# Peptides against a protein of PDB entry 6NYY: the designs that were tried, part 25

Target 1, 212 residues: chain A of PDB entry 6NYY
Amino acid sequence: KHFEQAIERVIGGLEKKTQVLQPEEKKTVAYHEAGHAVAGWYLEHADPLLKVSIIPRGKGLGYAQYLPKEQYLYTKEQLLDRMCMTLGGRVSEEIFFGRITTGAQDDLRKVTQSAYAQIVQFGMNEKVGQISFDLPRQGDMVLEKPYSEATARLIDDEVRILINDAYKRTVALLTEKKADVEKVALLLLEKEVLDKNDMVELLGPRPFAEKS
Target 2, 212 residues: chain A of PDB entry 6NYY as posed
Amino acid sequence: KHFEQAIERVIGGLEKKTQVLQPEEKKTVAYHQAGHAVAGWYLEHADPLLKVSIIPRGKGLGYAQYLPKEQYLYTKEQLLDRMCMTLGGRVSEEIFFGRITTGAQDDLRKVTQSAYAQIVQFGMNEKVGQISFDLPRQGDMVLEKPYSEATARLIDDEVRILINDAYKRTVALLTEKKADVEKVALLLLEKEVLDKNDMVELLGPRPFAEKS

## One batch from the design tools (peptide; aimed at target 1 H36 Y66)

Design b2_p16_7_s4 (made by RFdiffusion4, then SolubleMPNN; from b2_p16_7, 6 letters changed)
Fold by OpenDDE base, seed 4:
Structure b2_p16_7_s4 (fold): chain B 212 residues (1-212), chain A 16 residues (1-16)
Amino acid sequence: as target 1 above (212 residues)
Amino acid sequence: MLPYSNDNIKSLLELS
């Protein structure tokens, strides 16, 4: 418990116990985090869920924490499932509320970064091809792109396609598992924090073996 | 999310 809390503090920062959300916002957070949790639960290549919380930490209003696997190589399929679990919050908001919030900004940043990396660094897109360019980092001077504007447009298009595919996959999954998302969200509103055991009690055992 | 990343948390963030 203390070890997990230490990791949580390092990753998420300190709890904001004085942060008070309106009931509707708290509900949004619960369903958002439930989306992450359920997506990760039912995606084969997602990391195992460790904890899901709607207690604010730092700038985070809620979070789903996972146990990463010890691996150095990632497949395209693994990266896709990770994108889907990252989109789970946004998708849940869309499914349950028919509207989206600014809350998914970091998730979208991560998904965007992953998509670009897959296409322009890892050569995982057939149209763009077997190329690898370094992506500018935040704060780097805008350097000239090492490719043509036509290639830039192609990359942008394929990034959007990849993200949209991940989004659609997530929509399909969470629509199928809508009742489970609801169950998790409601339980979060009651308990504020759920662990893996709570998820097992609620949803049954995760259908995939945990690989380490 | 990305290879070699230690990103093991997904969070809903407040507006900056």
Scores: peptide ipSAE 0.274, ipTM 0.800, DockQ to the pose 0.080
OpenDDE base, seeds 1, 2, 3, 5: peptide ipSAE 0.256, 0.251, 0.252, 0.251; ipTM 0.792, 0.789, 0.788, 0.791

Design b2_p16_8 (made by RFdiffusion4)
Pose (drawn by RFdiffusion4):
Structure b2_p16_8 (pose): chain A 212 residues (1-212), chain P 16 residues (1-16)
Amino acid sequence: as target 2 above (212 residues)
Amino acid sequence: ETFEELREMFSHAKMS
């Protein structure tokens, strides 16, 4: 047990128990984190889930703890299920509320950087072609693009097609599974954390083979 | 290296 609290502390950050939220904020954060939980539960190539919390941890209001699959060859489908898990947060607080918040900002930086990487860096696109470029990092102040402007126009169009196909795939997921999202978040308001075991108590066994 | 970075990014999720 003392080891599992260390794995979580290094990955997650400091866990602020006293930084309370308003009752209308905890209701939002729970629906946001349930989106990550349920979409990560029903997708095939998404990571197996360890723990979902609504307690503020570091630069965040909620926290999700995943077990990333040690694999060296991501396919096209294995990256879409990661994206559809990340976008699940905004989708859940949009189905239930209609209002969208600024809490999905770091969820959208991960989706954006995992779209440029498929199109620009890997060869995962038809329109751009099988061309690889050295994509700049965050600490790399980009001087000029290694390709034209019409190509940049072609890239940012395809990123918009890619994320809005990941968005629609997840809206079609958390409406079919709308009631299961509500089951998860209502326990998150009661018990501020959920292990894997009490998600099996809610949702039954996960319908995919998972190696632990 | 790019695949390792992507893996690390997807290891957790937070709400800002």

Design b2_p16_8_s1 (made by RFdiffusion4, then SolubleMPNN; from b2_p16_8, 7 letters changed)
Fold by OpenDDE base, seed 3:
Structure b2_p16_8_s1 (fold): chain B 212 residues (1-212), chain A 16 residues (1-16)
Amino acid sequence: as target 1 above (212 residues)
Amino acid sequence: STIEELRKMFSSSTIS
């Protein structure tokens, strides 16, 4: 129990007992997190959900934790599923509310970073080709890009295509599993915190064999 | 490494 609390503090920060979310905001958070949880549950190459919470903390209104495997090599397919899982919150908001919020900012940042890395660092895009460049870090003087403006435009276009593909895949998945997203969201609103066991009880065993 | 950064990045999500 003490160890779990310590991890929660690291990920979410201190509980903000004084922060009372409006019911509508709390609902948005619940469905957002449910989107992540369900996407992760039904995507083969996503990491399994460890914990999801809608208790406001110093770092956010809610969070999901996953148990990443120690992995040193990622396939394009694995990265795509992770992108989809990361988009799960935004997609859930779109599906259930027909509106999007600022809550997905961190998720979109992560997805954007992953997409650029795939195309520019890992050479995973056929149009851009087998190239690898270091991405400028935040704060690095925009050193002259080692490629032409035309290549820059191509990269940007292919990044958008990749993200859009991930988004569409996530929409398809969460639309299919819409009832499951709602079940998770409603249970979150009741319990505020769910773990893997709660997910198994609610959705059944994860359809992918736990790679030992 | 970029891989370690990606792994860490996808290990959690936070809504704020």
Scores: peptide ipSAE 0.301, ipTM 0.880, DockQ to the pose 0.825
OpenDDE base, seeds 1, 2, 4, 5: peptide ipSAE 0.299, 0.298, 0.298, 0.297; ipTM 0.883, 0.879, 0.880, 0.880

Design b2_p16_8_s2 (made by RFdiffusion4, then SolubleMPNN; from b2_p16_8, 7 letters changed)
Fold by OpenDDE base, seed 1:
Structure b2_p16_8_s2 (fold): chain B 212 residues (1-212), chain A 16 residues (1-16)
Amino acid sequence: as target 1 above (212 residues)
Amino acid sequence: STIKELREMFSSSTIS
């Protein structure tokens, strides 16, 4: 319990009970978080869901929390499923509302960072090849790129392809599981916070065994 | 580190 609370504070900060969202915004948040939760539930290489909440914390209006394993090596497949899980909120908004909001900005940042890392740090793209460059960090000075403008364009194109592939995969998944997303969203609107047990009661056991 | 940055993906948030 104490460990979970500590993680929650790190992820979202302190609860903002004074933050009152309009009903439509609250609904958007619920479906957004439900998208994350359901995507994580049905993606083999996603981390197990611990908690999903639509109670505002810090600058966040809601969050989905997962239990990461102590892992230092990631496969391309694992990174893809994590990208899909991260896109789950945006995709859910698109499926249910036919419009997108600014709420996914942090998710898109993470997905973008992961895509670039896969291509230019991990050498996971065949067109770009077995290369590894350090990505600029926040606050770093603009340095000369160690590759040509043609390579830069190639990297940008392959990043878009990778993200779009992840997006399409997520759309397919959450479309298939649309009823489950709805169930989770509605229950979130009622309870505001769901845990793993709530998800099991609602959706059944997660179809993937927990890996040691 | 890159690993630390990747671990940030273990959570998601709807941001205002």
Scores: peptide ipSAE 0.134, ipTM 0.745, DockQ to the pose 0.659
OpenDDE base, seeds 2, 3, 4, 5: peptide ipSAE 0.130, 0.117, 0.128, 0.131; ipTM 0.733, 0.724, 0.703, 0.707; seed 2 fails the geometry check

Design b2_p16_8_s3 (made by RFdiffusion4, then SolubleMPNN; from b2_p16_8, 8 letters changed)
Fold by OpenDDE base, seed 4:
Structure b2_p16_8_s3 (fold): chain B 212 residues (1-212), chain A 16 residues (1-16)
Amino acid sequence: as target 1 above (212 residues)
Amino acid sequence: DTIKELREMFSSSRID
């Protein structure tokens, strides 16, 4: 319990019990988090859900926590599934509400960072090729890019393609599992916090063997 | 370590 609470504080910050969301905002958060949870549940290379919460905290209105594996090497397929899981919240909002909110900002930042890393650091894009450059960190003087403007444009285009492919994959998945997303969202609105056991009770066992 | 950073990023999602 103490370890879990410590992790929750790192991820979400301190609980803000006094922060009352409007019912529509609370519903948006529930469906957003349900999207993450269900995407992670049905993507083979995503990490299994540990906890999902729609209780507002200092660092967020809600969160999903996954059990990370000690992994030192990632394949393109593994990175794609993690991108899809990360897009699950945004996709859920679009599917259920026909509109998007600012709530996915952190998710989009992560997806963007992952996509750029795949293309410019890991050499995982065929058009850009077998190159590896350090990405400018926030606050580093954007030194002259070690590549041409044409290459920069190509990188930007391929990043968008990669993210869009992940987005489309997530749309397909959550559309197929739309009823499951709704079940999770409704249960979140009732209980505010769900764990892996709640997900198993609601959706059945995760269809992928937990790689030990 | 980019790999460590990626692992950390994908360990959780939050809506701000």
Scores: peptide ipSAE 0.336, ipTM 0.893, DockQ to the pose 0.835
OpenDDE base, seeds 1, 2, 3, 5: peptide ipSAE 0.335, 0.316, 0.325, 0.321; ipTM 0.892, 0.888, 0.890, 0.889

Design b2_p16_8_s4 (made by RFdiffusion4, then SolubleMPNN; from b2_p16_8, 8 letters changed)
Fold by OpenDDE base, seed 5:
Structure b2_p16_8_s4 (fold): chain B 212 residues (1-212), chain A 16 residues (1-16)
Amino acid sequence: as target 1 above (212 residues)
Amino acid sequence: DVVKELREMFSYSTIS
């Protein structure tokens, strides 16, 4: 319990029991998190869900926590599934509410970072080719790019294509599993916190072998 | 380590 609590504090921060969300906002959070949970459940290369919560904390209104295995090499397919899982919240909002919120900011940041890494660091894009450049990190001095402006434009275009493909894949998945997203969201609104066992009871066993 | 960073950032999601 102490270890779990420590992780929760790191991921979500301290609980904000005084933060009261309007019912509509709480509903949005629940469906957003349900989208993440269900996407992760049905994507082969996503990590198993450990916990999902809609209890407000210092770092967020809700969160989903996964148990990643020690992995040192990623395939393009594996990275795509992780992008899709990360887009699950945004996609869920679109499917159920017909509108999107600012809540996916962190998710989109991660997706963007992953997409750029795939294209310019891992050489995973056919048009850009077998190249690898270090991406500037926050705080790094702005240095001249080691490639042309034309290459920069190509990279940007291919990043958008990659992210859009991931988005479309996620839309297809969560549309197919729309009833499951609804089930998870409703249970979240009731219990506020779900774990892997709750997901198994609700959706059945995850259709992929557990990775440890 | 870019791969390590990717692994870590995909270990959770937060809505805020």
Scores: peptide ipSAE 0.377, ipTM 0.900, DockQ to the pose 0.835
OpenDDE base, seeds 1, 2, 3, 4: peptide ipSAE 0.071, 0.375, 0.376, 0.168; ipTM 0.735, 0.898, 0.898, 0.744; seed 4 fails the geometry check

## One batch from the design tools (peptide; aimed at target 1 H36 G60 T102)

Design b2_p17_1 (made by RFdiffusion4)
Pose (drawn by RFdiffusion4):
Structure b2_p17_1 (pose): chain A 212 residues (1-212), chain P 17 residues (1-17)
Amino acid sequence: as target 2 above (212 residues)
Amino acid sequence: SLPVISNHNSSLVGPSS
């Protein structure tokens, strides 16, 4: 047990128990984290889940703990299911509320950087073609693009087609599973954390083979 | 309206060498 609190501390950050939220904020954060939990539960190539919390941990109001699959060859479908898991947070607080918050900002930086990487850096697109470019990092102040402007126009169009296909795939997921999202978040308001075992108590066994 | 809500370790790809 003392080891599992260390794995979580290094990955997650400091865990602020006293930084309380308003009752209308905890209701939002629970619906946001249940989106990450339920969409990560029903998708095939998404990571196996360890723990979902609504307690503030580091630069965040909620926290989700995953077990990333050690694999060296991501396919096209294995990257869509990681995008459809990340976008699940904004989708759940949009189905239930209608209002969208600024809490999904870091959920959208990961979707954006995993869309440029498929199109620009890998060869996962038809319109751009099988062309690889050295995509700049965050600490790399980009001087000029290694391609034209009409190509940059072609890239940012395809990123919009890619994320809005990941968005619609997750809206079609958390409406079919709308009641299961509400089951998860109502326990998150009661018990501020959920292990894997009490998610099996809610949702039954996960319907995919998972290696642990 | 709210600060960052989500914190996690999703195994997404980003810019690489």

Design b2_p17_1_s1 (made by RFdiffusion4, then SolubleMPNN; from b2_p17_1, 9 letters changed)
Fold by OpenDDE base, seed 3:
Structure b2_p17_1_s1 (fold): chain B 212 residues (1-212), chain A 17 residues (1-17)
Amino acid sequence: as target 1 above (212 residues)
Amino acid sequence: DLPNISNSNVNVLGPQD
């Protein structure tokens, strides 16, 4: 118990015991986190879920902890599944509430960064081609982009296409698994914290073998 | 800054150099 609390403190910061969410906001958080959890459960290349919580910590109202695989090389398919998992919260909100909140800002930032990296750093887009440019770091002088304005527009278009593809894939998945998202969300509202065993009991074993 | 719902340890970026 003490060791788990120490890890949680390092990862999530101090539990803000004083921040009581309104029931409607707590419900939104539960369904958002359930979206991440279920997307990660049914996407082959997503990292295995270790823990999901709707207890506010640090800057987050909830969190999902995953066990990252020790890998140095990522495929385009792996990156897509990771994007889908990251979009799972936003998509869940849309499916269940018909509205979106500001709660997905960091998720969208991560997805945006991944999409740009895939296109301009990893050369994973056929239209843009086999190029690799450094993404502007925060604080670097606006180095003139080493490509034309036409190329910049192409990059922006292909980024949007990639993100939209990931979004549509996530919508399809979570719509198919809508009942599972509901089950996870309801159990989160009851227990506030779920682990891998809770997920197995609720959904059955994850359909993908954990590469040990 | 408004809080995020999720603070996930998901690194969606490939290996950062």
Scores: peptide ipSAE 0.221, ipTM 0.716, DockQ to the pose 0.553
OpenDDE base, seeds 1, 2, 4, 5: peptide ipSAE 0.035, 0.034, 0.068, 0.230; ipTM 0.639, 0.642, 0.645, 0.723; seeds 2, 5 fail the geometry check

Design b2_p17_1_s2 (made by RFdiffusion4, then SolubleMPNN; from b2_p17_1, 9 letters changed)
Fold by OpenDDE base, seed 3:
Structure b2_p17_1_s2 (fold): chain B 212 residues (1-212), chain A 17 residues (1-17)
Amino acid sequence: as target 1 above (212 residues)
Amino acid sequence: MLPNISNSNVNVLGPQE
């Protein structure tokens, strides 16, 4: 108990026990986090879910915690599944509410960063080609981009295509698994915190063997 | 290094103006 609380404090900050969410906001958080959880459950290359919570911590209203695999090399397919999992919250909001919230800002930031890194650092886009440039660090003077404005436009277009493809894949997945997203969201509204065992009881075993 | 996506959060903070 004390060790788990210490880890949760380091990862999520102090529980803001004083922030009572309105029922509608709590519902939005539950479906958002359920979207992440279910996407991660059914995507082969997503990290295994450890915990999902709708208890506000630090700057977050809810969170999903995953166990990262000890790996140094990522494939394009692995990065795509990670993008889809990260989009799961936004997609769940769209599917269930027909509206989107600001709650996905950090998720979209992560997806954007991943997409740019795939194209300009890892050379994973065929149109842009086998290039690797450092992304501007926050605070570095606008280093002149080592490529033309035409290449910059191509990069921006291919980033948008990659993100849209990940988004469409996530929409397809969570639409197929819509009943599972709802089950997870409803159970979150009841228990506020779910672990891997709760997910197994609710959805059955994860279809992909966890490489132990 | 790609940002670690091990933590997905619903952000409370609206767009920082």
Scores: peptide ipSAE 0.042, ipTM 0.657, DockQ to the pose 0.086
OpenDDE base, seeds 1, 2, 4, 5: peptide ipSAE 0.041, 0.033, 0.041, 0.035; ipTM 0.648, 0.646, 0.648, 0.650; seed 5 fails the geometry check

Design b2_p17_1_s3 (made by RFdiffusion4, then SolubleMPNN; from b2_p17_1, 9 letters changed)
Fold by OpenDDE base, seed 5:
Structure b2_p17_1_s3 (fold): chain B 212 residues (1-212), chain A 17 residues (1-17)
Amino acid sequence: as target 1 above (212 residues)
Amino acid sequence: MLPNISNSNVNVLGPQD
C-alpha cells in the first residue's frame, strides 16, 4: 500500500483533493478511464492493467496504470495495440457521449508521436519505406527535413492512416465491449479507484495470459 | 520498471477567454 502510493505520487503527482470535478466531468472521466482500462484488458499486446482511478492527480483528472513488460524490441502489432489502448479514453467518450473533450490531449500526443516514430524512425510503413530519421526534438531548431516535400506529405498521410486505423480498431473493440466499459465506468463512479481484482470481478480474467 | 500511467490531462488551456 505505502509503496504503491509512493509510486502513484511520483508518477501521477499529488492527489489534488481540492479539484472538485463537476458531476458531468467526473462521469466523463470515469468513462474515459474505463475506455483505457477495457481496451487494455482485451488487447493482446497491451500491458496488464494495475489500477484505474478517477481521482485527480497532478495534471490528470484520471489515470490508468499498467505494468509495462520489460522489453527492448517492439513489434508493429504491439505498437498498434498500445496506440489503441491509448485511444481508448477518446473512443469511450465518443461512444457514450457522442462528443469529444480536451481530456485526450496527452493521449493524442502519445499516439501521434508513436505513429511518426513507426513511420520515420522504425521503417514500419511500406509506402514510406525502410527509412530512419531523427524526429525534431521539442525546441530544436527546425533542421531542414532530410527528405522532399513529397515525402513529407506522404509521411503525414501515412501517419493519419495509421492513427485512423488504430482509432477504428479501438472503436470496434469498445463497441463490442460497450457493456464492459459501462460496468467499469459505473463502478469507478462508485469507488473512484479500481484495481486488477475489481476488473477481474467485473470482466472476468483477462483473456491473455500474463506472460511473466 | 515504473508503471506507465495514461494521464487524462486537464487541458489547462481552457478556451482562452
Scores: peptide ipSAE 0.121, ipTM 0.737, DockQ to the pose 0.075
OpenDDE base, seeds 1, 2, 3, 4: peptide ipSAE 0.036, 0.031, 0.032, 0.064; ipTM 0.643, 0.640, 0.648, 0.649

Design b2_p17_1_s4 (made by RFdiffusion4, then SolubleMPNN; from b2_p17_1, 9 letters changed)
Fold by OpenDDE base, seed 5:
Structure b2_p17_1_s4 (fold): chain B 212 residues (1-212), chain A 17 residues (1-17)
Amino acid sequence: as target 1 above (212 residues)
Amino acid sequence: MLPNISNSNVNVLGPQP
């Protein structure tokens, strides 16, 4: 109990018990987090879900906690599944509500960063090719881009393609698993916090072996 | 600053050093 609370504080920040969400906002959070949870459950290369919560903490209205693997090398397929998992919240909102919220801002930032890194740092795009450039850090002087404006446009286009492909994959997955997203969301609204065991009870065992 | 729904510690870029 105390150790779990300490981890939750480190990961999510202090519980904001004073942050009362309206019922519709709480519902949105539940379906958003259920989208992450279900996407992570059914994506082979996603990290295994440890916990999902709709209790506001720190800067978040909810969270999904995953057990990261000690992995130093990522494949393109692994990065794609991680992008899809990260898009799961936004996609769930779209599927269930037919509208999107500002709640996915951090997720979209992460997806954007990953997509750019794949293309300009990891050489994972065939059109851009086997290149590796340092991305400007926040606060670094705008170093002149070591490539032309035409290359910059190509990079931007390929980033959009990659993100859209991840988005479409996530839409397909969560549409197929729509009933599972609903089950998780409804149970979140009841319990506010779910663990791996709750997910196993709802969805059955994760179809991918946890590489211990 | 508007709150995020998810505060996932999912580092999609891999372990940042």
Scores: peptide ipSAE 0.197, ipTM 0.716, DockQ to the pose 0.493
OpenDDE base, seeds 1, 2, 3, 4: peptide ipSAE 0.033, 0.035, 0.040, 0.062; ipTM 0.644, 0.650, 0.651, 0.648

Design b2_p17_2 (made by RFdiffusion4)
Pose (drawn by RFdiffusion4):
Structure b2_p17_2 (pose): chain A 212 residues (1-212), chain P 17 residues (1-17)
Amino acid sequence: as target 2 above (212 residues)
Amino acid sequence: SFLEEIFAKPLVMAPPP
């Protein structure tokens, strides 16, 4: 047990128990984190989930703990299911509320950087072609693009097609599983954390083979 | 390796500004 609290502390950050939220904020954060939990539960190539919390941990209001699959060859489908898990947060607080918040900002930086990487860096696109470029990092102040402007126009169009296909795939997921999202978040308001076991108590066994 | 670093980040909800 003392080891599992260390794995979480290094990955997650400091866990602020006293930084309370308003009752209308905890209701939002729970629906946000349930989106990450349920979409990560029903997708095939998404990571196996360890723990979902609504307690503020570091630069965040909620926290989700995943077990990333050690694999060296991501396919096209294995990256879409990661994207559809990440976008699940905004989708759940949009189905239930209608209002979208600024809490999905770090969820959208990861979707954006995982779209440029498929199109520009890997060869996962038809329109751009099988062309690889050295994509700048965050600490790399980009001087000029290694390609034209009409190509940059072609890239940012395809990123918009890619994320809005990931968005619509997840809206079609958390409406079919709308009642299961509500089951998860109502326990998150009661018990501020959920292990894997009490998600099996809610949702039954996960319907995919998972190696632990 | 690049995508592994992105997906190794925890999923969080950012606070309001």

Design b2_p17_2_s1 (made by RFdiffusion4, then SolubleMPNN; from b2_p17_2, 7 letters changed)
Fold by OpenDDE base, seed 4:
Structure b2_p17_2_s1 (fold): chain B 212 residues (1-212), chain A 17 residues (1-17)
Amino acid sequence: as target 1 above (212 residues)
Amino acid sequence: SLLDEIFSQPAVYDPPP
């Protein structure tokens, strides 16, 4: 309890109990977080869900927390599943509401950063090839790109393809598991916070062995 | 690693601007 609360404070900041979401906004957050939770549940290489909350905190209106794996090397497949999990919120909003909100901005940023890293740092794209460039950090003068404008365009195109592939995979998964997303969302609206045990009770055991 | 920095953080639903 104390350790989890400490992590929650570091990650989410202080609970903004005074921030009252409108019922429609709270519903959107619940389905968004349910999308993350269900995607993470049914993707083998996603990190196990630790906690999901629709209680607003200093950094957001809701969050899904996962147990990080002590892993130093990632495969392309593992990175794809993590991207899909990260897209789960946006995809859930689209499936259930037919509209998207600004709430997925941080998720899209993370997915974009991951996609660029895979292509330009890890050499995981066949068209771009076995290259590794440092990505400009926020605030670094975008020095002259170490590659041509043609290569820049190719990178941008392949990033979009990778993200779109992850998006389509997530749409397929959450469409298949649509009833589970709704169950999680409805339970979130009732309890506001769910843990792994709530997910097991609702969905059954996670279909993947926890790598110890 | 950059990846750990990206994915170690919880998915956060951002408040509207």
Scores: peptide ipSAE 0.094, ipTM 0.718, DockQ to the pose 0.830
OpenDDE base, seeds 1, 2, 3, 5: peptide ipSAE 0.035, 0.083, 0.083, 0.077; ipTM 0.561, 0.710, 0.719, 0.715

Design b2_p17_2_s2 (made by RFdiffusion4, then SolubleMPNN; from b2_p17_2, 6 letters changed)
Fold by OpenDDE base, seed 1:
Structure b2_p17_2_s2 (fold): chain B 212 residues (1-212), chain A 17 residues (1-17)
Amino acid sequence: as target 1 above (212 residues)
Amino acid sequence: SFLDEIFSEPAVYSPPP
């Protein structure tokens, strides 16, 4: 309890009880977070869900929190599942509302960063090849790229392909699990906060054995 | 690691600017 509260404070800051979302916006947040939760539940290499919340905290309107794994090596397949989990919110909005919001900006940033890292740092793309370059940090002077403009275009194209593949995979998953996303979203609207036990009660046990 | 930093942070639904 104290550890969870400490993490919540670090992640979300203080509950902004004064920030009253409109019911429609609250519904959007609930389905967005439900998308993350369900994607994480049914993707083998996603981190286990710890908590999902639609209580506005700090700068966020809602969040999904996962138990961090002490993992230093990632496969391409593991990174794909993490990308899919991260896209779960955006995909849920598309499936349920037929529209997308600005709320997924942070998710899209993370997915974009992961995709670029896979292609230009980890050499995980066959077309770009076995290369590893440092990505410019925010605020670093864009040093001359160590590759041609043609290579830059290729990288950009392959990043889009990777993200689109992750997006399509997430659409397929959450379409299959659409009823589960709705169950989670509706329960979020009632309880505002769900934990792993709530997810087990709604969806059954996670289909992947927790590596002890 | 860079990846750990990306994925260790909770997915935050951001309000519109």
Scores: peptide ipSAE 0.145, ipTM 0.744, DockQ to the pose 0.818
OpenDDE base, seeds 2, 3, 4, 5: peptide ipSAE 0.123, 0.130, 0.138, 0.127; ipTM 0.732, 0.744, 0.740, 0.731

